# Ledger of designs, part 1: peptides against a protein of PDB entry 3H8D

All scores and structures are predictions.

Target 1, 122 residues: chain A of PDB entry 3H8D
Amino acid sequence: DMKRQQRFFRIPFIRPADQYKDPQNKKKGWWYAHFDGPWIARQMELHPDKPPILLVAGKDDMEMCELNLEETGLTRKRGAEILPRQFEEIWERCGGIQYLQSAIESRQARPTYATAMLQNLL
Positions, changes and structure headers below are counted from each chain's first letter, unless a header gives other numbers.
Peptide ipSAE is a variant of ipSAE made for these designs: the mean of its two directions, with the distance scale d0 fixed at 1.0 Angstrom where the peptide's residues are scored. Compare it only between designs on the same protein; published cut-offs may not carry over.
The geometry check fails a fold that doesn't show the stated peptide or that is severely misdrawn somewhere.

## One batch from the design tools (peptide; made by RFdiffusion4, then SolubleMPNN; aimed at target 1 P12 E89 R93 C94; its pose is not in this set)

Design b1_p11_3_s3
Fold by OpenDDE base, seed 3:
Structure b1_p11_3_s3 (fold): chain B 122 residues (1-122), chain C 122 residues (1-122), chain A 11 residues (1-11)
Amino acid sequence: as target 1 above (122 residues)
Amino acid sequence: as target 1 above (122 residues)
Amino acid sequence: SAMELAEELEE
């Protein structure tokens, strides 16, 4: 279980509503993902003009990337992979610890490496 | 605009809740995507034990794949790409025409090849 | 989905 490779990714994104706008009207956000083995465990979106979006497996499955890691091609996208701390630093700043904790306590979170790690810290 | 390459993909998926179950307990669904150039225009999910999920750009952006086509690696996944009709046949069976039409009428749909095609048909 | 949003930012 905990032997699965934890991998983290970050890519810039343009909001769907801005996709076909002129470049000057495209606001750049950041998409972050934590994969626990092949499957996403956490997702986070940073926006220049709205609060961050935090998503955790089980609770937010309908809003998260459904592609497995290999399907995403993120492992092949140059510069997409980031260090664990690069994800966690932003996750923490965005209130991700509390978000995940609440999802665990409400029994909305499915077990992942992230849930296990948090339970080990608390 | 309409010169963008329309590409369609289908991959099997296992529900997040079934990912870590024994193989016998994994229910296989089907994930479908229509890409209008690099960006997803429509998404559809077939499940063995629940109604189909239909998603259209603009309305359902928060539930659809956010990765551009190149990022998804779908073009590199053997057997993932399908013919337009293979998507449309299922889309039609699932009520996708009405779903997209309603999204257009409610001004929730962002313009895509799919919206343009539908408007040309209606 | 966040995935759709991410696609738009890469353009």
Scores: peptide ipSAE 0.035, ipTM 0.719, DockQ to the pose 0.065; fails the geometry check
OpenDDE base, seeds 1, 2, 4, 5: peptide ipSAE 0.024, 0.029, 0.026, 0.025; ipTM 0.697, 0.710, 0.710, 0.699; seeds 1, 2, 4, 5 fail the geometry check

## One batch from the design tools (peptide; made by RFdiffusion4, then SolubleMPNN; aimed at target 1 H47; its pose is not in this set)

Design b2_p15_7_s3
Fold by OpenDDE base, seed 1:
Structure b2_p15_7_s3 (fold): chain B 122 residues (1-122), chain C 122 residues (1-122), chain A 15 residues (1-15)
Amino acid sequence: as target 1 above (122 residues)
Amino acid sequence: as target 1 above (122 residues)
Amino acid sequence: SIDDWLASKGYVPVE
């Protein structure tokens, strides 16, 4: 839907076990989200010690953020919002195009801005 | 076209006459651009001493940046790229919606992402 | 909030 605003966010995180360690020993991960209007379309997690996690709406709903954009407070969180390309570049590096494509082909992905863009690309 | 990346940029400028004045006496303006893929779709200029200038593709081509995005070097200029909403908020405040709508109605606007979005909004 | 959600998932948000 052309009326829905596409917004992208990133939040760094550490593991609970690293909470009380010195900064140099806190292995930082990165949580990414693409919101298609009020609802999440894609989620991505970069971890310091395991492969990236890629999640797409419809297929991975139970593992993704269930909060709507307003409920997240992301739009009000300083430094959280990122440019679309800042999300897409990482998404692509992590194999997100193939992941989303497979989800579409398997009929697991719900239609989002992301699915529409990919379908236009192919 | 869904394949075209929408990118927004902002550059501060000063008047030539203020070039050699002390910083406090350099009245800063702001140049904004929306690129729909490689070509500019909207341009906006905030001035310290006159009304904002709004320009849309098709109607105002001769007054707008004629360089394609790559030629501008904007994508490589630190701090130039802004979030879509950072452009849109100012655009709306300056009457950009009405300006673009009028350009569409008068058949002066060339189709861009901006025209498509506005047509979907109305 | 997103911070609470992340925390609930075992991710401690940081600056």
Scores: peptide ipSAE 0.373, ipTM 0.587, DockQ to the pose 0.833
OpenDDE base, seeds 2, 3, 4, 5: peptide ipSAE 0.368, 0.371, 0.369, 0.372; ipTM 0.592, 0.593, 0.589, 0.595

## One batch from the design tools (peptide; made by RFdiffusion4; aimed at target 1 G73)

Design b2_p16_1
Pose (drawn by RFdiffusion4):
Structure b2_p16_1 (pose): chain A 119 residues (1-119), chain B 122 residues (1-122), chain P 16 residues (1-16)
Amino acid sequence: KRQQRFFRIPFIRPADQYKDPQNKKKGWWYAHFDGPWIARQMELHPDKPPILLVAGKDDMEMCELNLEETGLTRKRGAEILPRQFEEIWERCGGIQYLQSAIESRQARPTYATAMLQNL
Amino acid sequence: as target 1 above (122 residues)
Amino acid sequence: SLPIEEWLEKRLEELE
């Protein structure tokens, strides 16, 4: 029913902007858009646990901008294939995280919940 | 979900003559494919030593890869799949829009998602 | 900058 689009933004800590390149610890931010709306958000950090977020339970913590208002489709190198998102998501325990949110009625139905519920 | 049937692939390559040269002397080329479902709709090759090759379904059937998407194994090759923009950027810089527009005008281009996309643009 | 870059910068500052 809707186009699935995935984005990735590598980042460094704000405190690392003016250190030498070898001292800049990298992280990665990810987003899965189910149409205009984010279904899943994932953050890999060098200094803290991975942040896994799903539509519904985590609306407050997730990016609130829809796809057009982010400008992500306009940024070079930002869009990634579905597998590039799914591989990282699975290695973070994302399948169990989304499943737990589904069973406790905290998950908003999206293409992501439909995929986990099907298989 | 015609867009979901669209799949794009890129294979970097070198000539055999450059196989054992230093990495800086390996003149790379790139082979590309746009699959419209099981069949190649557009094929593109950037070569280090000759003009780019642009091929469209219908007009260029003899020159294109004959295998369908499953027969190629490309969906199982690590790093081969690219986003539509990664194909389109190169296709445009090679004159691919003019090449596809001409094939459509000469009616040689078989209708595909690619011809449908160029027509919605015009 | 893009809205998402600004959003992510603010979010990273808050997390830090």

## One batch from the design tools (peptide; aimed at target 1 R10 R93)

Design b2_p17_2_s1 (made by RFdiffusion4, then SolubleMPNN; its pose is not in this set)
Fold by OpenDDE base, seed 3:
Parts: C-alpha cells; structure tokens; sequence
Structure b2_p17_2_s1 (fold): chain B 122 residues (1-122), chain C 122 residues (1-122), chain A 17 residues (1-17)
C-alpha cells in the first residue's frame, strides 16, 4: 500500500584496491536504497571510476538487495538513513526517471511507491 | 606472499521476490569468497535463476567485496568458513580456471595465490 | 549486489551476538 513508510538509506564503500591505502587516498563509492515499507523499491550505486548503477524492483531483483528492511540492519546504523530528497536528487541526476519509465513501459517494473509517483507525474 | 593463509567462505542469500515467501519456497543463491591473506582473490555468486558470476582480483575489483577479511566479520560467523576444495570444486564447475586464465593473459589479473597456483598448473 | 546483501546480513548477525 502507498501508505507504507518510505525510507531511504546511504552507506559508503571503498574499492578493494584501496583498502590498504591511507584514508586520504581511498576513493569512496556510495550505495543507496529506497524501501517502500519493508521491501526495496529502488537501488543506486555511485562509483568513483565507473558509471552509476540504477536498479528498480521487478526488473532488477537479482541485482538488488535481497534483504527486507529489518534484515538489513540499516535502521539501526547511525547516519545511514537519509531524506527522500537526498535520494531523489541523485536518482534524477543519474537518469533514474527515464530508467524507471522504461521499466514500466516494458512491463518489467514491479508496482511500488516509486512507479506510482512516476505515473502521477506523467 | 604465498605464505599467507588461504581462507574460503560461503554464505547464502535469498532473492528479494522470495523474501515474503515461506522458507520452502525461497530459492537460495550462494556467495563465495577466497581470501589470500587479508585480501580477496576470487569471488563467486551462484544464483537460482541466472548464470554464475565469477570475479577475480585486479580485473573485477569494482564488482568484488570491498572489505578486507577482518572487516567482513566472516571469520566470526558460524558456518561461513569452508574448505578450499569446497570452493575450488564449484569454481571449476563454473569455468573459473578459464576465466582466471583469460584475466592473466589479458594482464587484467592482480597477482594472488590463485594466479600463482594456476601458473604452476600450466 | 549479492555481496553487499551478504555483508549486511553478516553485520546484522554480528550485532546480535
């Protein structure tokens, strides 16, 4: 249901090749998730040295976080939770609107809060 | 150094679309890792509904586990650690020898215990 | 990714210990 709580998270990661380097020389990636209630709706990965990875529920289930929200422990990690706008701003800049739109048109997207909001925008 | 301890791990995952299903209806994937001392050398992912993912250090750093062994907590998880043969048997069945060989020939593979053992075999 | 999911699951288990 669209009454489900929308929650967004961001956590950093460092490339394996940088693990032994000084912190100042470690290039950070960023992992983003949008949970529509207990279930992930959208995922996004920002990398220092390659294009962003955009993923939407239904289409990309096998590439996305396999855990429900509670199982992730993200709600218990300090600083992991972000505001909706903090997710959406990056999502838009990475072409997320077009990506989700295409998934809807091809009937690959699972209905979520994200798909519903996009449908209202069109 | 090749005197580094070789440690292997395996942990299961369930697809997001199966998270709400009864346990008997959840199809499991399997995540495998080979650590050459503190650093990951090889990674492998078995999926219920798609081909295996094979990854080798140097070539696939951006797709591989970005944590050193200690940071993962795998050594502290009951049942996660497996025998070398338990990893290698699946690695071979999934074409891992050829995959690593190609990465060496293309000079994409970072030297590890895995590359050294393969070189001794050729 | 499966790796990230696995690490999240592992982290949660370690916190519960």
Amino acid sequence: as target 1 above (122 residues)
Amino acid sequence: as target 1 above (122 residues)
Amino acid sequence: SAEHQALLELAEELEAE
Scores: peptide ipSAE 0.045, ipTM 0.590, DockQ to the pose 0.067
OpenDDE base, seeds 1, 2, 4, 5: peptide ipSAE 0.053, 0.049, 0.025, 0.025; ipTM 0.540, 0.580, 0.561, 0.548; seeds 1, 2 fail the geometry check

Design b2_p17_2_s2 (made by RFdiffusion4, then SolubleMPNN; its pose is not in this set)
Fold by OpenDDE base, seed 3:
Structure b2_p17_2_s2 (fold): chain B 122 residues (1-122), chain C 122 residues (1-122), chain A 17 residues (1-17)
Amino acid sequence: as target 1 above (122 residues)
Amino acid sequence: as target 1 above (122 residues)
Amino acid sequence: SHHHQELLELAEELEKE
């Protein structure tokens, strides 16, 4: 239910193709996660050289974080946790509202805090 | 060169779709990695409900581990390291030799210990 | 890709150790 804590995280990643390059040639991407209680509700990736990736629970389960929040260790990783707005601002800019809406309309989305908030807003 | 240490690792994973199921309903997959010195040369995934995935450096960089060996922490994870044959047996069974050969012939593979061994065998 | 995302998760799991 809506009483679950909503927590958001961001961590950098380096493209596999750049792993062995000099530091100055490693282009960073960003991995974002929204956890609705212990379970991921939304995931997002920003890449330096390809379109952003948006993922929502139910629809994209096979492409999303397989760990519960506790298992990720994100809560213990300094600097990983971000404010809700820091996630939502990027989500909105990347077309996340429309993406989630479409997933709901096609009956692919699992009910989450994110689906509830969107349905209340529309 | 061939003086680099070849190290192999295996870790389990749970499908994202199963993360919130009861333990008995969580189907485990297996992630395998071959590191040629500090850098990954081959990656492999066994899934309970879909075909194995084979990946080789150069060809599949964007789908492979982006971390060097030290960054992964695999060398410190108890039970993660496996014997070379434990990797190769599964690799061969999944058609890895043919996969890597094709990558070499199409000039997609980056030279690694794995490419060298295959070219010596053929 | 799916693989890339999964690897990222694995990396995070391993980095916490």
Scores: peptide ipSAE 0.043, ipTM 0.552, DockQ to the pose 0.059
OpenDDE base, seeds 1, 2, 4, 5: peptide ipSAE 0.020, 0.024, 0.025, 0.020; ipTM 0.515, 0.502, 0.525, 0.530

Design b2_p17_5 (made by RFdiffusion4)
Pose (drawn by RFdiffusion4):
Structure b2_p17_5 (pose): chain A 119 residues (1-119), chain B 122 residues (1-122), chain P 17 residues (1-17)
Amino acid sequence: KRQQRFFRIPFIRPADQYKDPQNKKKGWWYAHFDGPWIARQMELHPDKPPILLVAGKDDMEMCELNLEETGLTRKRGAEILPRQFEEIWERCGGIQYLQSAIESRQARPTYATAMLQNL
Amino acid sequence: as target 1 above (122 residues)
Amino acid sequence: PPPPPPDPPPPDPPPPP
């Protein structure tokens, strides 16, 4: 029913902006948009646990801007294939995280919940 | 979900003559494919030593890869799949819009998602 | 342990002549 679009933003800690390149520890921010709305958000950090977020339970913590208001479709190198998102998501325990939110009635139905519920 | 049937692929390549040259002397080219479901709709090649090759379904059937998407194994090749924009950027720079528009005007281009997209643009 | 870092993106091709 809706187009699935995935985005990735590599980032460094604000405290690392003026250190030498070898001292800049990298992280990666990810987003899965189910149409205009974000279904899953993922953050890999070099200094703390991965942040896994799903629509519904984590609305407060997730990016609140829809796809058009982010400008992500306009940023070069930001969009990624579905597999590039799914591989990282699975390695972070994302399947169990989304499943747990589904069973406890904390998950908003999205293309992502439909995929886990089907298989 | 016509858009979901669209799949794009890129294979970097080098000539055999450059196989064992230093990495800086390996003149790379790029082969591209746009699949509209099981069939190639557009094929594109950037070469280090000759003009770019642009091919469209219908007009260029003899010159294009004859295998369908599943027969190629491209969906199973690591790093081969690219986003639509990665194909479109290169297709545009090669004169691909003019090439596809002409094939449509000469009615040689077989109707595909690519011809449908160019027509919605015009 | 943390998951391995993601694969880097491939370089963009140069513009055609």

Design b2_p17_5_s1 (made by RFdiffusion4, then SolubleMPNN; from b2_p17_5, 6 letters changed)
Fold by OpenDDE base, seed 2:
Structure b2_p17_5_s1 (fold): chain B 122 residues (1-122), chain C 122 residues (1-122), chain A 17 residues (1-17)
Amino acid sequence: as target 1 above (122 residues)
Amino acid sequence: as target 1 above (122 residues)
Amino acid sequence: SMPPEPEPLPPEPPPPP
């Protein structure tokens, strides 16, 4: 639905195990979100010491942000919002296209802007 | 007002200037907040390379979180909420008692749980 | 188990330098 605002966010995270460590030992990850209107469409987590986590709506709902965009407060966080390209570049590098495609083909993906875009490329 | 829930939060931040740097060069700060009910009473920012910033309601409103607690989404962020002592220990170390006291004495501080507590110590 | 929600950036802009 072309009427929904596509918004992308990136925030750092510290692993719970690192929270009480010295700052230098706090390995920072990155949490990325794509919101298709109020709801998350894609989520991605970059870890300093393990493979990236890719998540897509419908398939991975239990592992994804359950909050609507407003509930997250992400829109009110300075520097949290990123450009679409800043998300997509990382998404692509992490194999997100293939991940989403497989979720579509398996009928696990909920229809989102992301699924629609991929379907237009096929 | 003893009826308002006192809630304390800590979240990491990356300086805007460090956002695009390599992870190792992203100096992490810490943002602390004390909410007296829905509104922030005290804020503190720990920086890796400059003095801590201390802020108190009434005096520093323009520099403090303007969002009510629910709007921040902090309550929905796992690991953001901290114990009172975890806030107070850092607050004390940073000279927060003196800072708040001075704000009370100058009549700049808005009445909060924090001001009331300090007044009870005097 | 839901992954720990990412640690947020401050909801407010960092104070002006």
Scores: peptide ipSAE 0.035, ipTM 0.315, DockQ to the pose 0.065
OpenDDE base, seeds 1, 3, 4, 5: peptide ipSAE 0.032, 0.033, 0.036, 0.027; ipTM 0.564, 0.591, 0.588, 0.606; seeds 4, 5 fail the geometry check

Design b2_p17_7_s1 (made by RFdiffusion4, then SolubleMPNN; its pose is not in this set)
Fold by OpenDDE base, seed 5:
Structure b2_p17_7_s1 (fold): chain B 122 residues (1-122), chain C 122 residues (1-122), chain A 17 residues (1-17)
Amino acid sequence: as target 1 above (122 residues)
Amino acid sequence: as target 1 above (122 residues)
Amino acid sequence: SLEEILKLAEEIEKENE
């Protein structure tokens, strides 16, 4: 059901190897999630030293967040929630449209709000 | 310093694809961690539908827990902490000794209590 | 794993409220 609320979140992470270093030497990554209702639809990871990771429900389930939105506590974490465009802008820069399209075409993607919007766009 | 406390933890996880299913159809995985003091030394994941994942500090930093022990809250979660042997038994079954040995030999492993113990054993 | 840790943290926070 496309009546589900679309919510987007972002949290920083520090690589284990950098945790004990001075702040100036701690390179931050960024973890992004799109929830289509209670379930994750897309996940994205920006790393300081490797290519971005894109993940879509259905194809990448074993690599994605295994908690529903409520279980994550992200809705209660100050500063975690972001605007849709704040997610989409990064997603698009990282080739997310093509990634999701390929997952749809190969029938690996689970239907989500994201797949529906892409189908309407293309 | 080998004076650091060695602590081991285990938590279950459910695959995203199984979250909405009946309990009988929810196949549990298991997440294991070995902390050498505040920092993770080894991580292990048992999955219901894929091979176990073994991870060691230094080699697999980007795939391992990025939180220090205190940040995880695992020491405060009832039932999460396990005995050393409860970790090691599974680790050994999954080929962890050979995995860590290879990481040491290739100079990919960060020195930890685990690497030290293996060096003493072999 | 991170997500599970987040869940654990949230549970602990709730217990401390």
Scores: peptide ipSAE 0.086, ipTM 0.563, DockQ to the pose 0.079
OpenDDE base, seeds 1, 2, 3, 4: peptide ipSAE 0.069, 0.064, 0.030, 0.061; ipTM 0.587, 0.556, 0.504, 0.503; seed 2 fails the geometry check

Design b2_p17_7_s3 (made by RFdiffusion4, then SolubleMPNN; its pose is not in this set)
Fold by OpenDDE base, seed 3:
Structure b2_p17_7_s3 (fold): chain B 122 residues (1-122), chain C 122 residues (1-122), chain A 17 residues (1-17)
Amino acid sequence: as target 1 above (122 residues)
Amino acid sequence: as target 1 above (122 residues)
Amino acid sequence: SLEEILKLAEELEKENE
């Protein structure tokens, strides 16, 4: 149901090798998730020194967060929730539109709010 | 220091697509970690329908758990901690010895208890 | 990362026990 609440989250991560370093020398990555109702629709990861990772439901299930939204505890983590545009801006910049489009065309994508929005746009 | 406590953990995961299925139809994967003192030395993932993933410190830091042991909460998760042999048996079966050896030879591996043990064996 | 999410989940589980 496209009437499900769309919620977006962002959390930082630090590379294991940087955990011994001073705070200013710890390069942060960022983990992003889009939940379409209780279930993840898209995930992406920004890394300091490697290409961003883009993942979409259906195609990349085995590489994505397997917990439903309530199980994650993200809704109770202060500062984790972000606005839709804060996710979409990064998604677009990372080539997410093309990635999701390709997944739809190859019939790998599971239908979500994200797939519906893209199909309406194109 | 090789005198650090070696601790091993295993937790299950369910594919997002299987979360709507009955319990008997939910294929579980398994996430494994070896901590050398507070820091991860090796990680592996068993998946129901794709090849196992092997990761070693230094080489694969950006794909491995970035939390130190205390931050993970694994030491407080009932049933998560496993015996060394329970990890090593799976590691060996998945080709972990060769994987770690290759990482050492290519100078990608960070020195850990695991690298030291392998170098003593070979 | 997923591990960070798992940490949060564990904290939630403890609160629910």
Scores: peptide ipSAE 0.070, ipTM 0.570, DockQ to the pose 0.081
OpenDDE base, seeds 1, 2, 4, 5: peptide ipSAE 0.035, 0.028, 0.034, 0.069; ipTM 0.571, 0.485, 0.507, 0.571; seed 5 fails the geometry check

Design b2_p17_8_s2 (made by RFdiffusion4, then SolubleMPNN; its pose is not in this set)
Fold by OpenDDE base, seed 3:
Structure b2_p17_8_s2 (fold): chain B 122 residues (1-122), chain C 122 residues (1-122), chain A 17 residues (1-17)
Amino acid sequence: as target 1 above (122 residues)
Amino acid sequence: as target 1 above (122 residues)
Amino acid sequence: MKEALELAERIEAEEAA
């Protein structure tokens, strides 16, 4: 629904394998999420030593955040919320447009604000 | 660490594919999580029309909740927290003991309270 | 999912710090 608020979040993460390492050996990644209302539409993970992970609703549901926005507590975490463009810039650089397009073409993508916007672009 | 509090949570979820369906067609699943201190140790998903999904830290990190306990907001969600036995009973019924054991034997499991308890049981 | 867990853990750790 066009009435749903589009909200974007970014938080740092440390790989589980690095949790017990010294701080200097804990490589930080970045977790990005786009919520279309209460539900996640896109997820993106930036890693220090591997390619970005791109995930879109419908196709990648099993790998994405399973909590609704309220359950994540992200709205209450200071500094977690980011502007739409802060997400989109990274998304585009990581090939997100092509990834989502491919998911649409293969009929794997669930309709979201993100899919609608892509359809309007193209 | 033995000093870490073991906390368990359960929340209902609706499959992304059912989000736009009428309420009567929204099949509810159940999401379970075991947090060993701030970090998730085990996750379990009960679905209405497919086998349970069992996940253990280390092996299934990519599929599990990526947020720490505080980030999830679960501690603030009324009715989300459950007793340890409420989790374990379902875990056992779903074959969780065997699943975690297999992860330990394959050296995929990250050490957690759950792995330690299993080692004490066997 | 793994990354999500790590992220959650990091968020909690940051909130605790």
Scores: peptide ipSAE 0.118, ipTM 0.694, DockQ to the pose 0.073; fails the geometry check
OpenDDE base, seeds 1, 2, 4, 5: peptide ipSAE 0.092, 0.106, 0.023, 0.105; ipTM 0.603, 0.690, 0.557, 0.695; seeds 1, 2, 4, 5 fail the geometry check

Design b2_p17_8_s3 (made by RFdiffusion4, then SolubleMPNN; its pose is not in this set)
Fold by OpenDDE base, seed 2:
Structure b2_p17_8_s3 (fold): chain B 122 residues (1-122), chain C 122 residues (1-122), chain A 17 residues (1-17)
Amino acid sequence: as target 1 above (122 residues)
Amino acid sequence: as target 1 above (122 residues)
Amino acid sequence: MQEALELAERIEEEEAE
């Protein structure tokens, strides 16, 4: 149902390899998620020293957040929720449109709000 | 620090492919997590129609829950927390000991409470 | 999800600061 609430979140992360390093040696990344209702539709990871990772539901389920929105507690984390455009701007810059389009064309993407919007755009 | 609280959680999940199916056609899996303090140490996924997935910190970070314990909201989810043995019993049955051992031997596993306990057992 | 784990770890570290 396209009436599902679209919610977007961003949280910083420390690389596993840096978890036990001194704070000054911990490089920050950013984890982004788009939830289409309770379920994740898109995920994006910005790293300090490697290319961004783009993930879309259906194609990349194994690499994406497995928790539904309520299970993540993200709605209760102060400052985690972001505006749609704050997600989309980064998504676009990272080539997310092309990535999702390719996933749709290859029949790998699960239908989501994101896939529907992209289909309306093209 | 080995004094970190070891906490275990289990939640049901619906396969991405089944998310929008009728409830009767949604097959339930089970997601298990072991948190060593705030950080995940082990993850396990039981699927209705495929082999279990075993994941250990360090080796499988890309496939494991990226959220710290507080971020997951699992501590606030009624019925999510389970006893250590409820996790370990399934872990053992799924070959988790061997999986973790191999990850240690290959130097892929991040040191955790789980790795320490295994080293004490062997 | 590994990167998400790293992110989550970082969030906790930032919350602990």
Scores: peptide ipSAE 0.049, ipTM 0.706, DockQ to the pose 0.062; fails the geometry check
OpenDDE base, seeds 1, 3, 4, 5: peptide ipSAE 0.044, 0.034, 0.037, 0.033; ipTM 0.697, 0.709, 0.707, 0.711; seeds 1, 3, 4, 5 fail the geometry check

Design b2_p17_8_s4 (made by RFdiffusion4, then SolubleMPNN; its pose is not in this set)
Fold by OpenDDE base, seed 2:
Structure b2_p17_8_s4 (fold): chain B 122 residues (1-122), chain C 122 residues (1-122), chain A 17 residues (1-17)
Amino acid sequence: as target 1 above (122 residues)
Amino acid sequence: as target 1 above (122 residues)
Amino acid sequence: SQEALELAEELEKLEAE
């Protein structure tokens, strides 16, 4: 419910295809996650060479982090946790509002804090 | 390379769609991962109500865990780490050998310890 | 996308300070 702790995280990632490449050939992306309590509500991936990926719970479960928050090391990774606005700013810029809205309207989105907030905003 | 530590993990998961359901309606799946050093090489998901999901690095990057091993809490989660054979047995039963072989033959698989071992076996 | 990435990189730098 709305009483669950909302936590946001960001980490850089190197594409699997670049893992074994020299550092100069390792292009850095950014992985973002919004956890509504223990469960992921939204995920976002910024890539240097392709459009951002937006993912919302319910719709995109197969492409999203399958680990609950506790199973990730994120809460222990220094600098990984970010402010809500740090997530939302990027989310908004990437068209996340429209993406989530469409997921709600198509009945693909699982109800989360994110869906609730969006419904309050619209 | 072949000198990287091979580590295997298994955790139960509750489907996102079942997160808010009563315990009796929370169907448990199983998430498996093979890490070739810090990077995932194979992932496998067992579900109570659908076929197993097999994923191999290179081919299935978008559907696989995007966190490196260190970024996961797996090494600190009691009981998460499993023996290689505990992974391989399920992998084999799920048709993982054929899946990986096909991925190699189609040039979709990223070279990993898993691909190397399979090539040695065949 | 590119702008978003650049922003993320900038934010990372700010958080590291």
Scores: peptide ipSAE 0.015, ipTM 0.679, DockQ to the pose 0.259
OpenDDE base, seeds 1, 3, 4, 5: peptide ipSAE 0.014, 0.015, 0.049, 0.082; ipTM 0.491, 0.676, 0.687, 0.640; seeds 4, 5 fail the geometry check

